# Designs tried in a protein design run: peptides against a protein of PDB entry 5VZU. Part 214

Target 1, 271 residues: chain A of PDB entry 5VZU
Amino acid sequence: GRTLEDIFHEHMQELILMKFIYTSQYDNCLTYRRIYLPPSRPDDLIKPGLFKGTYGSHGLEIVMLSFHGRRARGTKITGDPNIPAGQQTVEIDLRHRIQLPDLENQRNFNELSRIVLEVRERVRQEQQEGGHEAGEGRGRQGPRESQPSPAQPRAEAPSKGPDGTPGEDGGEPGDAVAAAEQPAQCGQGQPFVLPVGVSSRNEDYPRTCRMCFYGTGLIAGHGFTSPERTPGVFILFDEDRFGFVWLELKSFSLYSRVQATFRNADAPSPQ

## One batch from the design tools (peptide; made by RFdiffusion4, then SolubleMPNN)

Design b2_p28_7_s4 (from b2_p28_7 with W5F S6M A7D Q8P L19F Q21K T24K)
Fold by OpenDDE base, seed 5:
Structure b2_p28_7_s4 (fold): chain B 271 residues (1-271), chain A 28 residues (1-28)
Amino acid sequence: as target 1 above (271 residues)
Amino acid sequence: SPATFMDPPFPDFNEDGSFQKFLKELLS
């Protein structure tokens, strides 16, 4: 039978070959696409932009973080043997915050798994309920045979006269002090540690996080085979760093902002 | 395919046998 070592060697050989194929394509047939930085909005959780990530044998990857209402998205700028450039490596649901336990219980992978899977089930239920409402609305357009309803005669409604005196009811505009929802106080960052059995390529991850959200990561075999979404945790550390815990893979990816200023990289204003 | 063949790949397990341990846990 194949040993675990044989499986590892086959995997590494295939991965190296795929990396070689991808890198060798750079010499012959390059299609250049201009990348624009997403515009920043006031409601964005952090400034959108380029982040560099490191995980597994893929090494350095570049992702674009962008915000889309109550969702965030990590889009691959660099492709790899498994997932090509332009794919959404992570999708974050900013409606579904993950509350991490205390630091002691954060070491328990099963506790994190429970929390994440409970949120996953809620998200799935919300999608099913929303899908049913959209489905039932389309079914009732049976062909309404436009029976020509006979032209009932336009009864001349009489011109009632003008005299409605404008009552000066000076309703004071009650200052609806819109309680500016205090921007959810960037709560003092909580202590953060990876669960036991979650592997990180780099142990130099931040030991404090601001907040966490439910998300899904894209996984695929070599050549983008059998792509699927797997549950995970988006961890916001600070303005320039976030992580993603791949729950099923027991892996952690750390992403750090690319601080390079690119001239003319801003998206053209929608005319 | 083993999850090892998927993106994100499992960490480059150092020569400390952590990979073999991980693969054992994955394949068990």
Scores: peptide ipSAE 0.031, ipTM 0.552, DockQ to the pose 0.027
Fold by OpenDDE base, seed 3:
Structure b2_p28_7_s4 (fold): chain B 271 residues (1-271), chain A 28 residues (1-28)
Amino acid sequence: as target 1 above (271 residues)
Amino acid sequence: SPATFMDPPFPDFNEDGSFQKFLKELLS
């Protein structure tokens, strides 16, 4: 039977060959496409822009981070043998914050897995419920044939009498103390560690995170075969760094902002 | 990409081998 080692060797040989073919093609012809930076909005979690990541055996990847209301998107700027440029490598649901446990319990992969899968199930339920409401709303535009309602005779309801006893019941308005949602303390960053069994290429990842969100990552075979979305955790470390934990793959990717300033990189205003 | 798990160190496989099966199916 094929061992994991056999599968690894076969996969690595194919990956190296594909990388070699792609690299060798650059000597013959390059297609250039202009990329525009997404506009920054006040409500963006961090400044949108280019991030560099070290991703698996693919090495250096460039991803554009952009914000779309309650969603964030990582779009591949560099392609790899599995996923071409322009594909959405990560999609983050900013409605579904993940709360990491204490540092001791963060070492437990099963605890992280439980938390992520519970969020995934909630996201699935919300999508099913929202799909039902959108379906029912379209059916009711049957033409309201305005059938002329026949004038039913006004039955004279009898004039019952005046007894005006002013019941003084001074019901004290119960001060519904609106529990002021304590503004989510922009608190001290939480200590962060990867679970046992989660592979990171770089052990030099931030040991403190600001917040985490549920997300999905794109995975595919060589040549973009059988593309699927796998659950994961987006980890915001700071303004310039985020991570993604690929839950099913037990892998971590670290992304750091490209600090280069690009002139005239803003999207042209829609004329 | 599927290649993400192929980077050393290998992820810990579960005792029932279901994760190993999943990874094989993902690479097939």
Scores: peptide ipSAE 0.019, ipTM 0.518, DockQ to the pose 0.022
Fold by OpenDDE base, seed 1:
Structure b2_p28_7_s4 (fold): chain B 271 residues (1-271), chain A 28 residues (1-28)
Amino acid sequence: as target 1 above (271 residues)
Amino acid sequence: SPATFMDPPFPDFNEDGSFQKFLKELLS
């Protein structure tokens, strides 16, 4: 049987061959693009910046993490034979937190799959509802000719009087048990383990996570063929580390902050 | 290898036919 190592070796051989073909064909067509680091905001989940991914057999990947209100994005800085540089490898919905089960149930891939697919369906419903409101709003602005309806002076309706009848009705205060919104435990890390059957390049991933969110990852064939977004889980481990579980691919990518300081890498101030 | 056709790489599902199912679902 093919070992996992054999699969990675075959994949690396194909990737090296593709890189060689592309490099050999485009050796004279190197395009350099200046990259600016996104500005940090106080409401950002973590500091935005460059992260180094371990991306299975692709080896080294650099992704820029940025925050856009209730969304986070991972943008490829390094391209590969499948997905070129500048593509959004991950898009994270910060509105849709994933609640991981206990450590025992985290080993169950089907449980994680259920949780993610339920969130995906909610996201889809919200998009359909928001699409209907935007559609109905545009249809009714037919040019209503502003006929200047004359300002008829509506008369002073008299201030009728103060009759103070003191009706006693002692309605019992129904104890509305305010369902205490369990404070989103934003602060306490929970034990984390990959589900059985999720492939990680290294078993050396953080065993505690802060929070998880629903997201989608970009997948494509060689040459960026048939690009599609697949559901996944963004896992925040700490200020410098996050992961992405590719649900359908049963794969896990770990990203670690690039600690290098870059001179003149700040985004130009919006003029 | 099936794992090479997509970024990110995925497990070889050839043993259970799940890859062919996945590709069919992806291309449908």
Scores: peptide ipSAE 0.031, ipTM 0.518, DockQ to the pose 0.023
Fold by OpenDDE base, seed 2:
Structure b2_p28_7_s4 (fold): chain B 271 residues (1-271), chain A 28 residues (1-28)
Amino acid sequence: as target 1 above (271 residues)
Amino acid sequence: SPATFMDPPFPDFNEDGSFQKFLKELLS
């Protein structure tokens, strides 16, 4: 049988070969695509732009972070042997904040897994409910040609009389305790640590985070085989750094803003 | 396909044998 070592060697050989093929194509046929930076909006969680991650054997990854209402998106600018450039590596649901526990409980992977899977189930329920509303709305526009039903004679319904006194039942409006959206305390970030068993390439990740959100990451085999979305946690550390915990993969990716100034990188104004 | 062939790459499971353990769990 193939050993685990054989499988690892086969994987690494294939990965190296694929990288070599991709890089060797640069000598013969390059497709250049212009990339525009997304415009910043006041409601954006952080300034959109280019972020760099390091993906081990994949090397340098560039991701464009952009905001789309209550969603954020990481789009691959660099492709790799698994996922081509232009794919959405991460999708973040800014409606579903992840509340991290204290540092002691943050070390527990099962606790993080529980929290994320509970949010995933809520997202799934919301999608099912919204799918039903969209389904029912399409069914009603059958053109009921209302055939003119013949004028049945108006029977004069008798004038029932007057006096029902309106009882003043002053139903107290139950104070819907609007769950006070705890104002995003622009305060000291929550202490942050990776769970035990979540692998980070670098132990040098921020030890405080501002906020976390539910998200999904794209996973695929070599050559973009069997692409699927896996649940994870988007971690906002600061204006220039975010992370993604790939829950099922037990891995962490750190992304840092590309500080390079680009000339003429702004999207042309929509004419 | 084994998750090892997926992006993001599994962290270079360092020499601690964590990779071997993970692959064993994945292939079991």
Scores: peptide ipSAE 0.028, ipTM 0.539, DockQ to the pose 0.026

Design b2_p28_8_s1 (from b2_p28_8, 15 letters changed)
Fold by OpenDDE base, seed 4:
Structure b2_p28_8_s1 (fold): chain B 271 residues (1-271), chain A 28 residues (1-28)
Amino acid sequence: as target 1 above (271 residues)
Amino acid sequence: LDITNLPVLNWEEFGKLAKELLPERKAM
C-alpha cells in the first residue's frame, strides 16, 4: 500500500512541478512590495516579525507573525501553489489556551483532537452569542419624527439654602485586597512530543513548550480553490520558535525566527 | 503536461489548470 512517505513524495513532486510552472511564467517580470515589520507592543506574547516555517511538502515558507490584541496572525510572505502570499496561514486565539496532557497522553492523537475540538465548539458558541448582540441593536431606529417640543419658560433660580454640617463619617478604608497579579508564570516549560501519526519534516523540534493556544490554519486546493480554516494548536516553545499542529492534515509546522536585521523595515508611524 | 510549452497563466487560470491536471488535494 502507499506509505505516508510515498504520498508525501508524490505530493512534493506535484508541488515542485506546480511551483516550476508558475515561476517559469515570470520572464523577469516581478512585482515588488515593501514589507514592513509590525511594531512590537509590550503585551505581545513574543516579539513580532519574520519566521521561517516548515509546510510539509511545500518545504520552507516565510511567515510574518503579528499580534492584534488577543489574536496572533501568521501571514504568508512567500506563497505556494495552494495558498498565495499575503494570506493568513494561521490565526491564533490567545483567549483559548490549550492544556496539553502528560507526555504519555500527548502521544495519543485522539486525545489532542478531543481537547482542540472542545475549544473549537466554545469559540463557535462565543461567535454566535456575540453575533446576536450585534444584530438586535440595529433594528429599532425607526424614524423618530422630530416633533418640535415647545419652548418651556425659564423658571427662576431659587435661593441659597444654608450650612449643612460636615459629618465626619470616617468610613474605614475597606482593604481593597489587591488581587495579587498572579505573576505571569514564566512557567517552567512542559515536556512536549508530537502525537503518533503527526508528520514533521524533521524530528528536530523543541521537546519542551511554554504554552499552547487554539488556532486555525488555512488550507486550500491548487490555485487557492475552496479555501477553509482547519483547527489546530499553536505551540510556543521560546522567544524565537513556535509550532502549529494541523489536526486534519496530521502535520506539524515548526517556525523559527529569521535572525536577519532589516534596515528601513519599520512600519511607518501612523500619522 | 508539456512543460516546454506552458501557457502564461494568471493565478486563477493556473489554479483551474492545476485542478484539471492534478489530484484534488487541500494543503496548508
Scores: peptide ipSAE 0.223, ipTM 0.568, DockQ to the pose 0.275
Fold by OpenDDE base, seed 3:
Structure b2_p28_8_s1 (fold): chain B 271 residues (1-271), chain A 28 residues (1-28)
Amino acid sequence: as target 1 above (271 residues)
Amino acid sequence: LDITNLPVLNWEEFGKLAKELLPERKAM
């Protein structure tokens, strides 16, 4: 039978050939566009900017990380034969934190798959409920022609009398001990390992993670055919490193900050 | 595929040709 290694080598040859074909044909017709770094906001999970990501058989790609309220986005700066530059390679929902199990159970791909699919179902339910509220609000602006209904006379309500016995029942205010939400211990990283059968290009990934979130990754066939979003896990390691587990592809991408300083890379202030 | 006789394709035509010639492998 074909080994995973044989399949990987064949796919790498196909990708190299495709890259050669499109670069040789389009090299004379390249349109250059200036890329601006996204502004940093105080509420950003980490500083936005350029990252180098490991994309399995494609090699290293450059991705711009940006924050959009409770969503993070990775946008390809470099493209490949499957996903062109300018596409949103990953979209992260910062509302849906994933809790990884202990280190022993993290090796079980089926357990990670269960956790991610349960979060995916919650996200779908929330989208369906939010879609219904937006639909019902538009229907009721029928013009109420205010027909002037005639002034019916106010019947005098009778004055019932005063008897005021003050029962002093001193109900003690039960101290609702506000269960102090234990501040989620933001500081202690948990041990991290990839599930068995998830491929990483390098074994040198961080073995401790700070937090994980639900996300979706963009996948497509060659030439950007049949593009779809697949479920995955965003893993924050530190200020300069994050990962994405592509659940359906059983692949891991490690992203590391590009430390290069660019002059005049800030977006012009909206005038 | 004789790569020496490939017509200059636009991106859409290249995508169609790639879909016909290469196995349906979705990648990221």
Scores: peptide ipSAE 0.229, ipTM 0.552, DockQ to the pose 0.262
Fold by OpenDDE base, seed 1:
Structure b2_p28_8_s1 (fold): chain B 271 residues (1-271), chain A 28 residues (1-28)
Amino acid sequence: as target 1 above (271 residues)
Amino acid sequence: LDITNLPVLNWEEFGKLAKELLPERKAM
């Protein structure tokens, strides 16, 4: 029978072949584009910038992390035979936090899958409702030719001032037990483990996470064919490390900040 | 297919060739 190792070796051979074809075709057609680092904002979940990510059989890829209101985006700086450079490899919805179960239940892939798919359906419902409100708002600006209907004089309806009596009824103050919303302690790390059957390039990943969010990852066939977004989990470990669990691929990508400082890499100030 | 003597392909032609040469596997 084919071993898991045989399957990985075959897939690596395919990717090496595709990389060879791609590089041979574009040897004389290389386009160099300047990359600018996104400006950091105070409300950014972590400092934006360059990360090195593990992409299974592709190896290491460079990804730019940027923040766009309630969304984070990972953009490929290095491409591969499936997903070219400049594509949004991950899109994170910072409105939809994923709550990981206890460490025992985190080993269950089906439990993580259930949690993520329930969030996916909520995100889909919110998008449908918001699309309906935006659609109805545009339809009503038909040009009402406001024919100037003549101003009929508003009759001064008389100010009746009825003197209604002060009923004293001393209703007892029912103790509204204010359910103290425990402030979500955003600061305490949760124990983290990959589900059984999720592959990682290295088992050396952080075993504690700060928070998780719903996200989607971009997948495609060779040559960027039939691209689609698959559900996943963004895992924030610390200021310099995050992960992404690709549910459908059963894969984990670990992203680590590129510590190199770049001169003249700041985005031009919008004039 | 002599992969070393491929004609210059655009991205779309490369994608077609990739489908012919390699099994459909979606990757990240």
Scores: peptide ipSAE 0.240, ipTM 0.609, DockQ to the pose 0.269
Fold by OpenDDE base, seed 5:
Structure b2_p28_8_s1 (fold): chain B 271 residues (1-271), chain A 28 residues (1-28)
Amino acid sequence: as target 1 above (271 residues)
Amino acid sequence: LDITNLPVLNWEEFGKLAKELLPERKAM
């Protein structure tokens, strides 16, 4: 019978052929766009920049990691026959931390899937609730026919005198107990292992992780057909490495920082 | 398939051609 490995190799050959066809069509018409590195912010989870990601059958791709408030974004710098360059390959919700189980239970794909799908459902509920509040506010501007209320004559009520003693209303400053965001203890990394049945191109991945977050990955058919976002797990290993587990595809992408420094790659300062 | 004589296709047109030539596979 065809093994999963045989199917993977067949699909890899198809993708190589498609990539060749695609690239050969552009020999006559290349559009060049300057890429700027995102500015680093103090609150960024790690330094933004270029990463080399493993994309299963596509091999290595270049992804730009950037931070946008409580979201992280991976943008493809290199495209493939399924997902073109400039697409957001991963979107990470830094509000929704994933707690990995112990190392034994991390081997269970169904356990990881359960945890992630529960978070996905919470994210969907939050989006639906926020959508309803925005919708109800627009409906009630029925045209209030401004019936011209007749101008009742302003009786000149007499100017009573100025003795407003300033009441020292000592408004106690309500101690807004700033919920001390417990400094994300950069504690000892949790032991990490891929679930059984998740494919990785390389078995050489970090065996400890700092933290994980809910995210979505972009998948599409050949030629960017029927693009959709699938649930996954962003795994921060260190300052220079992160992973993404694609649950539906049962695949793992490892991202490693590009150590090359580019001159004049910084974004122009906003004037 | 003479790949040298393929018309320049946009992604959508390429996707249509790819569906005719290859099984539909979703990838990341």
Scores: peptide ipSAE 0.213, ipTM 0.568, DockQ to the pose 0.261

Design b2_p28_8_s2 (from b2_p28_8, 9 letters changed)
Fold by OpenDDE base, seed 3:
Structure b2_p28_8_s2 (fold): chain B 271 residues (1-271), chain A 28 residues (1-28)
Amino acid sequence: as target 1 above (271 residues)
Amino acid sequence: LDITNLPVFDWEAYGKLARETLPERRAM
């Protein structure tokens, strides 16, 4: 049978060959496209822009972070043999916050997996319910030909009388107990550690996080074969750093802001 | 030459990914 070593050698040879082909295509067939930085909005979770991400065996990749209402998106600026440039490597649902357990229980991969899969099922249910409302609204208003139905004379129903007793029933206004919005404790970062068995390229990741969200990451075979979105966790550390935990891959990507300022990189105003 | 894609091949991370994704060789 093929040993695990044989599989790794074959797959490493394939990866090197794919990287060589990909690099060699750049010498002969470059389509240059201008990259524009997304405009910053006041409601953006952090400033949008370019980030350097760690992609395990692929190494470092450049990702554009952008905000789209209640969604965040990472778009690959650099590609690899699996996922080409211009693909949405991560999609984050800012409606679905992940609550991490205490630091001891964060070491348990099965606990994190449970929490994320429960959120994934809620997201699927919401998508099914919202899909039904959009489907029923296209009622075929066929042109009802207004046939003029003849005016049959409505008979005079009799005028019953006046008795006016004002019942004073003072219905007490039921106090709508405003569910106290638990003040989003925006202030204190939570201690953060990767679960046992999640691989990081570097052990030097932030050990405190501000907030986490449900998201999906794009995975594919070599040559972008069988692309799929897998569940994960977006981890916000600070204004310049975020992470993504790829649950199915048991991998962690750390993203750090590119500090370079680009002149004339703003999107042209839609005329 | 995209120097960022130079394979500093993390053999352990790749080996783990390969073991977990072997049927479809899917990566991120």
Scores: peptide ipSAE 0.231, ipTM 0.536, DockQ to the pose 0.201; fails the geometry check
Fold by OpenDDE base, seed 5:
Structure b2_p28_8_s2 (fold): chain B 271 residues (1-271), chain A 28 residues (1-28)
Amino acid sequence: as target 1 above (271 residues)
Amino acid sequence: LDITNLPVFDWEAYGKLARETLPERRAM
């Protein structure tokens, strides 16, 4: 019978053929666009830039990591038969941290799936509540017929005198104990392992993670058909490495920084 | 330059060809 390995190899061959077909259809009509590196901000979780990511049967792809407030985005620089270049392959919600269980329970895919789906439901509820507030606010702009209220004569309020007794209201500066953001303990990262049944192109992934966040990954059929955002886990390993666990696909993408320095790759200053 | 506006390959034509020639397989 066909093994899962045979099916995977057949699928990889199919994807390679599709890559060949679509690249051959460029018929010498190539449009080149300059890619700019996003500017680094002090509050960025790690330095933004180019990463090489493992995309299972697609092989290696180039992804631009960028930060947008409390969101991170991975944008495909290289496309594949399913997801074209320029698409946001991953969107990370930096508001929704994932707490991984202990190393033993991390082997359980169902436990990771439960944790992520609970966060997904919270994110969905927050979006629904925010959508209702935005909807109700627009409905009440009925045209206020500006009835011209008759100009009642402003009675001259008498000039009460300037008894400027300076009350020394010694408002004690309430020590707003700035809740000391517990310095993100550059503690020894949490031990990390992939759940059983999650496929990785390489078993050589970091076995320690700094933090994890809820995210969504884009999946589609061939030719970008029926595109959908699926739940996943962003895993920060270090300054130059992160991962994404695709729950639906049971796949792991490891992203490693492209160490190449590009001259003139900085974004033009906003004019 | 918005990287999101890369000249998209004719994914409609390709998607048609892909659907005609290959089983639908969803991937990342």
Scores: peptide ipSAE 0.281, ipTM 0.573, DockQ to the pose 0.436; fails the geometry check
Fold by OpenDDE base, seed 1:
Structure b2_p28_8_s2 (fold): chain B 271 residues (1-271), chain A 28 residues (1-28)
Amino acid sequence: as target 1 above (271 residues)
Amino acid sequence: LDITNLPVFDWEAYGKLARETLPERRAM
């Protein structure tokens, strides 16, 4: 019978063959495009830029991290047989923080899946409500026929109403103890472990994370067939490292900052 | 497969070939 190892080797052979087809075509035609680094903003979660990501059987890929208000995006700089270069491999919603459980419950893949799917449904509801408000706002621009402004009747001066007596009733101020929502201490890292059954290329990933967010990852068949966004978790480890857990694929991508400095890589200032 | 005579990379032609010859394995 075919083993899981046989299936893995066959898949790797297919991917190598597809990469070989691409490289052999490059000998005939290469298109070079300049890549610009995104501008850094003070409100960016971490400095934007180039990262090396682990993509399971594809190996290492280069991804550009950029920030767009309440969203972060990973864009493939290197493509593969499934997802070409220029595609948004990950899209992160910085409004929807994921709270990881304790280490014992983090080992449970079903618990992580539950937490992420509950956030996914909230994001979907918010998109439906916001779509309805935007739809109703456009319908009311019927041409207001300029009906001639009727003459404003003179505001008659409001008569001074009489001197109502001061009733003294000294109701005791009930001490509503406002439970001070302690600002979530953004500073202490949480212990981190991958769920059982999530594959990582290396077991050498950070065992402490700063924060997690809801996100979606792009998956497709060979030749970018049936492209779909699947739910996942963005994990910030530090200024130079983040991860993405692909729930459907049961895979983990570790992203590490490219430490190389590039000259003339800044986007031209908008004139 | 004489890969040496492949025309300029046609992504659409590749996508078609991939759908016809490879199992639908969704990957990231």
Scores: peptide ipSAE 0.259, ipTM 0.572, DockQ to the pose 0.275
Fold by OpenDDE base, seed 4:
Structure b2_p28_8_s2 (fold): chain B 271 residues (1-271), chain A 28 residues (1-28)
Amino acid sequence: as target 1 above (271 residues)
Amino acid sequence: LDITNLPVFDWEAYGKLARETLPERRAM
């Protein structure tokens, strides 16, 4: 088994590497880029913006949440030795809602894993089917040789005819009662607990969630080697808090809104 | 954890461990 000394040594090595990466960035040319907050849209699940996320051994990272139709995206504003700033740490598919089981069955990691992997397989099938429709359409433009058909001067044929009567057919305005999509009732939150064996930085996460969605999290080796999208669960707690369960890593990230107001942080209007 | 008996950081051991383990360590 690993000794406490071995664990300490490994942790110190990780901390030194992290410090070296951070300090070596300051010893080099720093590039500054202005970050703009995403514009809020009426259909956004929650207000977009900056969140503080827990990233296990890396500690706290700043993530920008943005919405892109039926997808949400978390983008790293801070980076770590594995995944640099500007990468999409999480991508959420708002089309694929996950229904969590009861509180007792939520403790079962294998049950959560099963549910998520079934959704992952559906998402893969939908991507393959949509890829086939896009592929078949491009094949048929063989080079039609533009035969120069000659300009025949077809003639001026004439003017006439008259009066046809105004048929009054008073088609009844069918009251298409546009069923006002009732604003999705913020359903009573369901009890939430992490599965056994999922690591959290602390136990101070919300014990009630509003909705869950399928998502993918980006993982990589040091220096952004072998980057991969892994399956996970986006957990919406409230307007200012969400979580992500990393299934393969057996880790939980809690994201909390940065409450600071920024001057001149609004995206410039598209000209 | 008795902080008085913490191991001294070995840079050579770190360099070896880093070369061997960093390519395999995937994190979020």
Scores: peptide ipSAE 0.267, ipTM 0.566, DockQ to the pose 0.180; fails the geometry check

